# Peptides against a protein of PDB entry 4GXB, part 190

Target 1, 277 residues: chain A of PDB entry 4GXB
Amino acid sequence: VPTEEVSLEVLLSNGQKVLVNVLTSDQTEDVLEAVAAKLDLPDDLIGYFSLFLVREKEDGAFSFVRKLQEFELPYVSVTSLRSQEYKIVLRKSYWDSAYDDDVMENRVGLNLLYAQTVSDIERGWILVTKEQHRQLKSLQEKVSKKEFLRLAQTLRHYGYLRFDACVADFPEKDCPVVVSAGNSELSLQLRLPGQQLREGSFRVTRMRCWRVTSSVPLPSGSTSSPGRGRGEVRLELAFEYLMSKDRLQWVTITSPQAIMMSICLQSMVDELMVKKS

## One batch from the design tools (peptide; made by RFdiffusion4, then SolubleMPNN)

Design b2_p27_3_s2 (from b2_p27_3, 12 letters changed)
Fold by OpenDDE base, seed 4:
Structure b2_p27_3_s2 (fold): chain B 277 residues (1-277), chain A 27 residues (1-27)
Amino acid sequence: as target 1 above (277 residues)
Amino acid sequence: LELHLITTGPEDFDEEKLAQATREILS
């Protein structure tokens, strides 16, 4: 793509649009800096955020595809998909809520976290009780952003990234699940027939390894995902998990977001390593 | 803590390949 100046739209988690003028040749960091400048986010806070490629669903929800890599040209990455459904989203890119303290010290950072958190609650990514919801709404009405975040930080799946409903082979084959990544785990929510909602927690520290596989299912094959046609690419994330002492078991998640899941896993591991150093 | 990532498929960290893979994945 020839180098030229273009207008690029970057969305916040709540769908707010940030328009930035960048070069088509600008890499991810350059675009991120442009977004930061547009928002008046200080340079020292830029590192707490990343740009993500997402698919916007009809209801306005975001299906995260992947994090944009450093070498990428965001304009090219998003436009090459030739669909208006794909967007670039700015979101915080750390997992430990302790880092919120650094971000919240700045007005813009606070606003970004607040907007993201509100959106995550509205989308059901953060799990809230009726009473908690009432409390959050009250704080929102008062525009008490810091208090709102402090309460939110205590809620289930705060800081998690929720994926679209998919299928896992755990605890049973072809089990519909909702996967969320956060707090150094993959959370699998599922409801078996006749049972209540359950959640399986898979801590990254107990994963020996993971893999992403791409395959094309055979037309008559039993490995075809429900609803997928012939020749449709199937993505799977499989991880080998230490279920108990000396007992490793593979868990496989079939999802178009398998790559994003793996990115989350690596990101969580990386953050843990940083904290240990 | 040492974890291994094994990736098979169109997941190469090349801009063009990644873009193409993304299209294919989401098709």
Scores: peptide ipSAE 0.013, ipTM 0.439, DockQ to the pose 0.164
Fold by OpenDDE base, seed 5:
Structure b2_p27_3_s2 (fold): chain B 277 residues (1-277), chain A 27 residues (1-27)
Amino acid sequence: as target 1 above (277 residues)
Amino acid sequence: LELHLITTGPEDFDEEKLAQATREILS
């Protein structure tokens, strides 16, 4: 692609549009800096955010495809898909809520976190009780952003990324699940017939390894692949998990977002390593 | 050192939010 100046749209979690003028040859960091400048986000806070490639669903929800890597050209990455469904989204890219304190000290950072959190609650990524919902609404009405975030930080799945419903072989074969990543874990929510909703917590620290694989389904395949037609490439995330003392078990998640899940895993591990160093 | 599952009761969370979060599982 020839180098030229273009207008690139970057969305916030709430769908707010940020238009930036960039070069087609600008890499991810360049675009991120442009977005930060447009928002008046200080340079020292840029590192707390990343650009993500997402697919916007009909209901406006975002299905995260992957994090844009440093070498990528965001304009090319999004436009090459030749579909208006694909968007670039700015979102915080850390997991430990302690880092919120750094971001919240700045007005723009505070606003970004607030907008993201509101959106995540509205989309059901963050789970709230009735009482919590009432409290959050009250704070929202008062536009008490800091207080709102402080309460939100205590909520179930605060800071998590929720993925589209998919299939896992846990606890049984072809089990429909909703996977969320956050707090150094993969949370698998599932409901077996006649049972209550359950959540399995898979801590990354108990994962010996993980891998992403791609395969073409066999015509006689017994596995269900939601959202995929026959002959489509199936992505799977498999991780070997320490279920109990000295007992490792493989868990496999079949999802178009397997790559994104693996990115989250690596990101969570990386953050843990940084904190321990 | 073993996997623990958490059961979510019907009144533990806002029904609408919970349903939204897991709508595709229930479908």
Scores: peptide ipSAE 0.017, ipTM 0.582, DockQ to the pose 0.025
Fold by OpenDDE base, seed 2:
Structure b2_p27_3_s2 (fold): chain B 277 residues (1-277), chain A 27 residues (1-27)
Amino acid sequence: as target 1 above (277 residues)
Amino acid sequence: LELHLITTGPEDFDEEKLAQATREILS
């Protein structure tokens, strides 16, 4: 792509549009800096955020495809897909809520976290009780952003990334699940027939390894995942998990977001390593 | 096609934590 000045749209979690003038040849960090500048986010806080490629669903929700890599050209990455459904989203890129303290010290950082959190609650990514929701709404009405975030930080799946419904082979084969990544875990929520909603927590510290695989189903294969056309690429995330003392078991998640899940896993592991240093 | 394989850091052998983590699915 020829180097040209272009207007690039970057969305916040709540769908707010940030238009930045960048070069088509600008790399991810360049674009991120441009977005930060547009938002008046201080340079020292840029590292707490990342750009993500997402697919906007019909309901306006975002399906995260992947984090944009450092070498990527965001303009090219998003436009090459030739679909208006694909967007670039700015989101916080750390997992430990303790880092919120750093970000919240700045007005812009606070606003970004607040907007993201509100959106995550509205989307049902953060799980809230009726009473908690009432409290949050009250704080929102008062525009008490810090207090709102402090309460939100205590909520289930705060800071998690929620994926689209997919399939896992745990606890049973071909089990529909909703996967969320956060707090150094993959949370698998599922409801088996006739059972209550359940959640399994797979801590990254108990994962020996993980992998992403890609395959093309054979046309004759009966396992046409509902909603996938014949011949569509099947992505799987598999991780080997310590289920008990000296017992490792593979868990496989079949999802178009397998790559994003793996990115989350690596990111969580990396953050844990930083904390240990 | 295997796209990515990663080995994690030190394993957590906290059995109590494990039990707690999987209880909702396995109970």
Scores: peptide ipSAE 0.009, ipTM 0.438, DockQ to the pose 0.065
Fold by OpenDDE base, seed 3:
Formats: sequence, C-alpha cells, structure tokens
Structure b2_p27_3_s2 (fold): chain B 277 residues (1-277), chain A 27 residues (1-27)
Amino acid sequence: as target 1 above (277 residues)
Amino acid sequence: LELHLITTGPEDFDEEKLAQATREILS
C-alpha cells in the first residue's frame, strides 16, 4: 500500500469517535500515539492501553476479534476487511486494577477508565446488584468519576473482557456458556436446566497449556457451533487444566473469539510474570 | 441467549454461592 495520509477512526469503549490523521504505513504504536496525542493522554500512560479490532454488532456492542499487533498497520488491517462492521477500539490492556491508580492520576486517563467502565456496566460485562447499580447511577449523575471507579473496582468481573455466548465441553458436552477473561482467569458462567447460575473459575496459573485450533466440520457431523452452518470454519480454544492434584483435564471452548481468548490468556500470563519479577 | 440475559445488566447474586459453585465445578 502506498504511503498516504489518511483519516482513521478509533472508537472508545462507549463508541466515542476519535479521528486521527495517520499514514497508511503507520504501525500500531504510531497510531496509538496519535490517538493519545489527540486525547492529550500523556506518553507515560500510553502503555496502559491497546488498540483492538472489533466487530460492531447491530446493537452497537463490540465483539472483540483480536488485539492489533505491534508491527501491524491498523489502517490496512481494518480497511482490508471491507466491512464497516469492523472498528478499531481503544481499551485498557492491563488486568490488575492496581494499575488504575497510575492511570487515574491523569485527567484523561481517568476519563478513559470511566468511559470504559460505564460502558462495561451498561453492557453487562461487569456484574452489579440492584443496590450497586443504584449507587453507581448516583455517582454517575454527580459525575464523581473517581468514586465511581473505586466502587466499580469492587464489582464482580471488574476489568474483565466478556465474550459472546458460546459453547464449551465443560461441565458437560455442548454446554452454552458465557466466557469472561480477567483477574488471571477465564470465568465460565453457565446455567444448567433447573439450576442456578454457576461460575467456573479457571486460573491461568493452573493451565498447563492452551491452544487454538481451526477445523471444518463434516457435513454429517453434529459438531457444528451454534449459529454456524456445517462445513464452516470452527475455532476452538482448548486448555489443559489442573483440576486437582495430579489431575489434568482438557477444557474446550468453541467460539469465533477463540483467538481473542488466547490473546487474553497470554496477556494475563505476561502481566503475572511482570509482577513476579 | 438465555444465559446472556441472565448475566446482563443489574442482577442480584450471592457471591458465596458463586464461590461454592466454582469449587464444586473444579472438584
């Protein structure tokens, strides 16, 4: 692609548009810096955020596809898909809420976290009780962003990335689940018939390994993912988990977001390694 | 879809029950 100056749209979690002028040859970091500059985000806070490729659903919700890689060209990556459904989103890229303290010290950082958190709550990524919701709304009305975030940090699945409903082979075959990644875990939420909502917490520290695979189901096979026709590419994330002492078990999640899930896993592991160093 | 609806928006939950459920799943 010839090097040209172009206008690139980057969205915040709440759908706010940030327009930046970049070169088609600008890499992810270059674009991120441009976005930061546009927002007046300090350079030392840029590393707390990343650019993600997402598919915008009809209801405006984002289905995360993947994190843009360092040497990727965001303009090319998004435009090459030839669909307006695909967007680039700026989101925080760390998991430990302790890092919020660093980001919140800056006005722009605070605003970004606030906007993301509000969006995550509105979309049900962060789980709230009725009372908590009331408190959050009150704080939102008062525009008490810091207090809002402090309360939000205590909420279930704060800082998690929620995936679209998918299927797992755990606890039973072809079980509909909602997967969320955060706090160094994959959370699998499910409700079996006649049962209450249950959550399985799979800590990354107990994962021996994981892999993403792609396959084409046989027409005669019953292994098609919900919403995908037979013969379509099926993506799966499988991880081998230490269920108990000396007991490893494979868990397989069938999802078009399997790649994004694996990226989250790696990111969480990387962050843990930084903390341990 | 049903599962998504249950987990979307303000929902009351018992954290202890969730914790117990997690332990049960992983046992």
Scores: peptide ipSAE 0.021, ipTM 0.478, DockQ to the pose 0.021

Design b2_p27_3_s3 (from b2_p27_3, 13 letters changed)
Fold by OpenDDE base, seed 1:
Structure b2_p27_3_s3 (fold): chain B 277 residues (1-277), chain A 27 residues (1-27)
Amino acid sequence: as target 1 above (277 residues)
Amino acid sequence: LELHLVTEGPENFDEKKLAEETMRILS
């Protein structure tokens, strides 16, 4: 694609649109800097955020596809999909809530975290009791953003990414689950027939390894590689987990977001390594 | 079904392969 100036739309977690003028040849960091400049976010806080490719669902919710990488050209990446449902979203890209303290010191950073947190609560990514919800609404009405965030930081699944409903083979085969990633874990919420809601926690520190696989049905007797349609590809994330002393067990999640889940796992591992250094 | 290993972590994690696979599936 020839280098041209274009208008690129980047969304915040709450759906707010940020329009930036960039070059088609601008890489991810260039676009991120343009977004930061548009928002008046200082340079030293840019590293706390990333650009993500998402699919906007009919209800306006975002299904995270992947993080945009440094070598990518965001304009080209999103437009190449030839579908208006795909968007670029700005979101915080760290897991430890301690980093919120750095971001909250800046007005723009505070606003971004606040907007993201409000959205996550509204979408049910952060789990709240009735009393907590009342307290949050009161703080929201007062526009007390710092106090709102401090309370939110104590809530279940604060800072988690929630994925679309999918299927796992744990605890039973073909079990419907909702997966969330955060706090160095994958949380699997499930409801078996006639049972109450259960949550399984899989800490990344107890994962020996994980694998992302794709599968496509093959025509019988055909030596040709047929074209892959979206509806024909099955993605799975499998991880080998230390269930107990010297007992490893594979857990497999079947999800179109298996790739994004894997990115989250690696990101959490990387952050843990940074904290240990 | 034909199975394809896209990536393996944490030791051999390849984010580029993940990106390529998503684009291949979605385009």
Scores: peptide ipSAE 0.568, ipTM 0.937, DockQ to the pose 0.688; fails the geometry check
Fold by OpenDDE base, seed 3:
Structure b2_p27_3_s3 (fold): chain B 277 residues (1-277), chain A 27 residues (1-27)
Amino acid sequence: as target 1 above (277 residues)
Amino acid sequence: LELHLVTEGPENFDEKKLAEETMRILS
């Protein structure tokens, strides 16, 4: 691909557009640096953020597809999908809220965390009570970003990524669930008929392993069409979990975001290893 | 049903394979 200068749109969590001029040959880090420069984010804070490929839903919500990797060319990656629904989003890429302290010391970092947190609350990724919502709204009206974040850090699922509704085989087969990743866990929220909202917490430290699989139904009928449709591919994330001492059980999540879930798992594991060392 | 293992973690986690599979599915 010939190297050309292009305009690339990168979105913040709240949908704010950041336009950067980059080369088509610029890799993920190059684009990230360009975005940081445009936002006036210091170089030493760049590592706290990543670029993600997302699908923008009709309601403006983002369905995270995957993290863009270092070897990728973000412009090429997003444009190759040939659909305007796919976007590049800048988001913080750490899990431990303790790292917020480093980021929020800078005005730009603070603004980024604030915007992301506001968006996460508005989208229901962070769970709030009525009273908490009132307090947050008051702080937002006062534009007290630091206090807002401090309160938000105490909220349920702060720092989590929330995935689209999907299906799991836990606690029973074909159970509709909402999966969230954060705090070194996968949270599976479900509401069975006639029951209260339940949450299953699966700590990554108790996962022996996980697998991402793709499956396609075999052709049936008199006429076999070559190839496979996008809608036919089923992605699954399965993990073997230590339920109790010497009791391993597989849990399988069927979701188009299984890949992103796996990326989150690895990212959480990596962060734990860094903290442990 | 044809099943394909994309990646396995944590020991054999391969982000490149995940990216490739994503692009294969979405392109």
Scores: peptide ipSAE 0.570, ipTM 0.938, DockQ to the pose 0.720; fails the geometry check
Fold by OpenDDE base, seed 2:
Structure b2_p27_3_s3 (fold): chain B 277 residues (1-277), chain A 27 residues (1-27)
Amino acid sequence: as target 1 above (277 residues)
Amino acid sequence: LELHLVTEGPENFDEKKLAEETMRILS
């Protein structure tokens, strides 16, 4: 791709559009810096955020595909998909809410966290009771961003990334689940027939390993499949989990977002390692 | 059914392979 100046759209979690002029050859960090500059986010806070490739759903919600890597060219990466449903999103890229303190000290950082948190609540990524929702709305009306965030930090699944509904083989085969990643865990929410909503919490510290696999049907007979279509590929995330003392069990999640889930797992592990260093 | 191991973590996690796989699937 020839090096040219282009306009690149980067979205915030709430769908706010940030337009930046970059080169097609600009790498992820270059684009991130451009976005930061556009937002007037200080350089020392850039590291708390990342660019993600997402698919925008019909309702405007984002289905996270993956994090853009350092060597990538964001403009090329997103445009190569040749679909307008794919977007680049800026989002915080840490898990421990303690890091919010650093970000919140800056007005722009505060605004970014606030907007993201509002969006996460509105989208149901952060779980709230009716009373909590009332309190949050009150704070939002008062535009008390710091207080809003402090309250939000106490809420269930604050800081989690919620995935699209998918299927797991736990606790039963072909069980519909909603997976969320955060707080060094994968949370699997499910409702079995005739039962109340249940949550399985899988802490990364109890995962011996995980695997991401892709599978496609083999060409059948005289039918020439032109290629691997999205509808034909099945992605799975499997992890071996210490269920109890000396009992390891594999749990498999079938999801188009299995890759993103794996990225989250590794990111959580990495953050834990940093904390313990 | 053709099965392909994309990556394994945490010891051998390869984000590049994950990215490549997603792009292959989506493009």
Scores: peptide ipSAE 0.571, ipTM 0.938, DockQ to the pose 0.702
Fold by OpenDDE base, seed 4:
Structure b2_p27_3_s3 (fold): chain B 277 residues (1-277), chain A 27 residues (1-27)
Amino acid sequence: as target 1 above (277 residues)
Amino acid sequence: LELHLVTEGPENFDEKKLAEETMRILS
């Protein structure tokens, strides 16, 4: 792609549009800096955020595809998909809520976290009781962003990424689940027929390893498939988990977002390693 | 089925491969 000046749209979690003028050759960090400048986010807080490639669903929700990496050209990455449903989203990219303290000290950082948190609650990524919801609404009406966030930080699945409904082989084969990543775990929520809501918590520290695999049906001998269609690719995330003392078990999640799940796992591990050092 | 290993973690995590795979699938 020739180097040209372009207008690139970057969305916040709540769908707010941030337009930045960048070069097609600008790398992820360059674009991130441009977004930060547009928002008046200080340079020392840029590292707490990342750009993500997402697919916007009909309801406006985002299905996270992957994090844009440093070597990528965001304009090229998003436009190469040739579909308007794909967007670039700015979101916080750390897991430990303790880092919120750093971000919240700045007005812009506070606003970003607030907007993201409100959106996450509205989308059901963060789970709230009726009483908590009432309290949150009260704080939101008062526009008490700090207090709102402090309360939100105590909520179930605060800081988690919620994925689209998918399938896992746990606790049973072909079990519909909703996977969420956060707090150094994968949470698998499910409701089997006639059963109450169940949650499997898989801490990354108890994962020996994980794998992302892709598979496609082999061409039948009678019909030449012109090529791999998007619908033919099956992505899976499998991880080997320490279920109990001396008992390792593989858990496999079949999801188009298996790659994103893997990115989350690695990101959580990386953050834990940073804290440990 | 044709099975392809995209990446492994935590030791052999390859973000580039993940990016390439997503682009391949979505293109």
Scores: peptide ipSAE 0.570, ipTM 0.938, DockQ to the pose 0.705

Design b2_p27_3_s4 (from b2_p27_3, 9 letters changed)
Fold by OpenDDE base, seed 2:
Structure b2_p27_3_s4 (fold): chain B 277 residues (1-277), chain A 27 residues (1-27)
Amino acid sequence: as target 1 above (277 residues)
Amino acid sequence: LELHLITEGPENFDEKKAAEATREILS
């Protein structure tokens, strides 16, 4: 792609548009810095956020595709998909809510966390009781952002990334599940027929390994299928989990977001490693 | 089915390959 100046749209979690003038050749960090500058986010807080490639659903919700990597050119990455559904989103990229304290010290950081949290609650990513919701709304009406966040931090799945409904082989084969990543775990929520809502919690610290695979039907007599459509590709995230002492079990999630799930896993692992150092 | 490994972890995570895979699948 020829190097030229372009206006790139970056969305916040709440759909707020941030327009930045960047070069088509600007890498992820360059774009992130441009976004930060546009928002007046201080440089020392840039590292708490990342750019994500997402698909905007019809209802305005975001289906996260992946985190944009440092080597990527965000403009190219998003435009190459040739669909207006794909967007770039700015979101916090750490998992431990303790880091919120650092971000909240700055007005802009506070606003970003607040906006994200409000959006996550509205989208049902953060699970709230009726009473909690009332309390949150009250704080929102008062525009008490810090108090809002403090309360939100106590809520179930605060800081989690919620994925689209998909399928897992746990606890049974072909179980419809909603996967969320956060707090160093994958949460698999499901409701089996005639049963109450169940949640499987899979801590990354108990994952021996994980793999993301793709599978495609093979044409008759061929080992390769050129021009395969997205609909033909099955993505799976499989992880080997320590279910109990000396008992490892593979759990497989079939999801178009398997790659993103993997990215989350790695990110959570990385953060844990940083915390240990 | 033809099976391909895209990436794995936590030791051998390949971000580039993951990104490329998404591009390939979504393009």
Scores: peptide ipSAE 0.591, ipTM 0.948, DockQ to the pose 0.695
Fold by OpenDDE base, seed 1:
Structure b2_p27_3_s4 (fold): chain B 277 residues (1-277), chain A 27 residues (1-27)
Amino acid sequence: as target 1 above (277 residues)
Amino acid sequence: LELHLITEGPENFDEKKAAEATREILS
């Protein structure tokens, strides 16, 4: 792609649009810096955020596809998909809420975290009781962003990324589940027929390994049309989990977001390694 | 079904391969 100046739209978690003028040849960090400059986010806080490729659903919800890598050209990455449903989103890229303290010291950082948290609550990514919801709404009405975040930090699934409904083979085969990643775990929420909502917690520290695989139906003897239709690829995330002492069991999640789930797993592991170092 | 390995973890995670696979699936 020839180097040209272009206008690129980057969305915040709440759908707010940030328009930046960049070069088609600008890499992910260059675009991130441009977004930061547009928002007046200081340079020392840029590292707490990342750009993500997402699919915007009809209801405005975001289905996370992957994190944009350092070597990528965001303009090319998003436009090459040739669909307007794909967007670039700015979101915090750390898991430990302790890092919120650094970000909250700056007005712009505080606003970004606040907007993201409000959105996550509204979308049901953060789980709240009726009483907690009332308290949060009261704080929101008062525009007490710091107090709002402090309360939110105590809530279930704060800082988690929620995925689209999918299927797992745990606890039974072909169980419909909602997967969320955060706090060094995968949370699998399921409701079996006639049963209450249940949650399975899988800590990354108890995962021996994981694999992401794709499967395609074998071409029946007719002419292999080279165009693999999107509907033919099945993605799975399988992880080997230490259920009890000396008992390893494979758990498999079938999801179009299996790749993104694996990215989250690796990111959580990496953050834990940094903390131990 | 033909099975393909995209990526593994935690020791052998290939972010580039994951990104490429995503592009291939979506394109």
Scores: peptide ipSAE 0.591, ipTM 0.948, DockQ to the pose 0.711
Fold by OpenDDE base, seed 4:
Structure b2_p27_3_s4 (fold): chain B 277 residues (1-277), chain A 27 residues (1-27)
Amino acid sequence: as target 1 above (277 residues)
Amino acid sequence: LELHLITEGPENFDEKKAAEATREILS
């Protein structure tokens, strides 16, 4: 791609558009810095955020595809998909809510966290009771962003990324689940027929390893399988989990977002390592 | 089925390979 100046749209979690002028050759950090500058986010807070590639669904919700890596060119990464449904989103990129304290000290950081949190609640990523929802709405009406966040930090799945409904082989084969990543775990929510909502928690510290695999049907005979069309590739995330003492068991999640899930796992592990150092 | 390993962790995570895989799948 020839190097040229372009206008790149970056979305906040709430869908707010941030337009930045960048070069097509600008790497992820360069684009992130441009976004930060546009928002007046101080340099020392840039590291708390990342750019993500997402697919915007019809209802306006975001399906996370992956985090943009350092070596990538965000303009190229998003435009190469040749679909307007793919967007670049700015979101916080840490898991421990303790880091919110650093970000909240700045007005812009506070606003970003607030907007993200409001969106996450509205989208059902953060789970709230009726009473909690009322309290949150009251605080939102008063525009008490700090208090809003403090309350939100106590809520279930605060700081989690929620994935699209998918399938797992746990607790049963071909079980429909909703996976969320956060707090150093994968949460698998499922509702079996006639049963209440159940949640399985898989702590990353008890995962020996994980693998992301892709599979395609083998071409049967002489018919040239048309080019790998969308939908023929099955992605799976499998992790080997320590269920009990000396008992490892593989759990497999079948999801188009398996790669993103693995990125989250690695990110959570990395953060834990930093905290332990 | 033809099975391909995209990435694994925590020790052998390949970010580049993960990114490339998404491009190939979504393109």
Scores: peptide ipSAE 0.592, ipTM 0.949, DockQ to the pose 0.721
Fold by OpenDDE base, seed 3:
Structure b2_p27_3_s4 (fold): chain B 277 residues (1-277), chain A 27 residues (1-27)
Amino acid sequence: as target 1 above (277 residues)
Amino acid sequence: LELHLITEGPENFDEKKAAEATREILS
């Protein structure tokens, strides 16, 4: 692709549009810097955020596809998909809420975290009780962003990324689950009719390994439809988990977002390694 | 059913392969 100046739209978690002028040849970091500059985010805070490729649903919700890699060209990565449903989203890229303290010291950083958190609550990614919701709304009305975040940090699944409903073989085969990644774990939530919400927590520190696999159903004999349609590929994330002492068990999640889940796992592991170091 | 390994972690995680796989699936 010839190097040309283009306008690129980057969305915040709440759908706010940030337009930046970049080169088609600009890599992810270059685009991120451009977005930061547009928002007046200080250079020292850029590393707390990343660009993600997402699919925007009809209701405006984002289905995360993957994190954009350093070597990628965001303009090319998004436009090559030839669908307007795909967007680039700016989101915080750390898991430990302790890092919020660094980001919140800056007005722009505070605003970004606030907007993201509000969106996550509105989308049900962060779980709130009725009373907590009332408190949050009160703080929102007062535009007390710091206090809002402090309260939000105490909430269940704060800082988690929620995935689309999918299927897992835990606790039973073919269970519909909602997977969330955060706090160095995968949370598998299951609500069966008439039952209480059940949650399986899988800490990454107890995962021996994980694998993402793709499978294509064998076409039944007749129609050689040439185009491997997106609909035929099954993605699975399987991880081997230490359930108890010396007892490993495989858990398999079937999801189109299996790759994104694995990216989250690796990201959480990497962050833990940095902290131990 | 052909099963293909896309990525494995934590020790052998290949971000490039993960990205490439998404492109192949979406493309």
Scores: peptide ipSAE 0.591, ipTM 0.949, DockQ to the pose 0.709

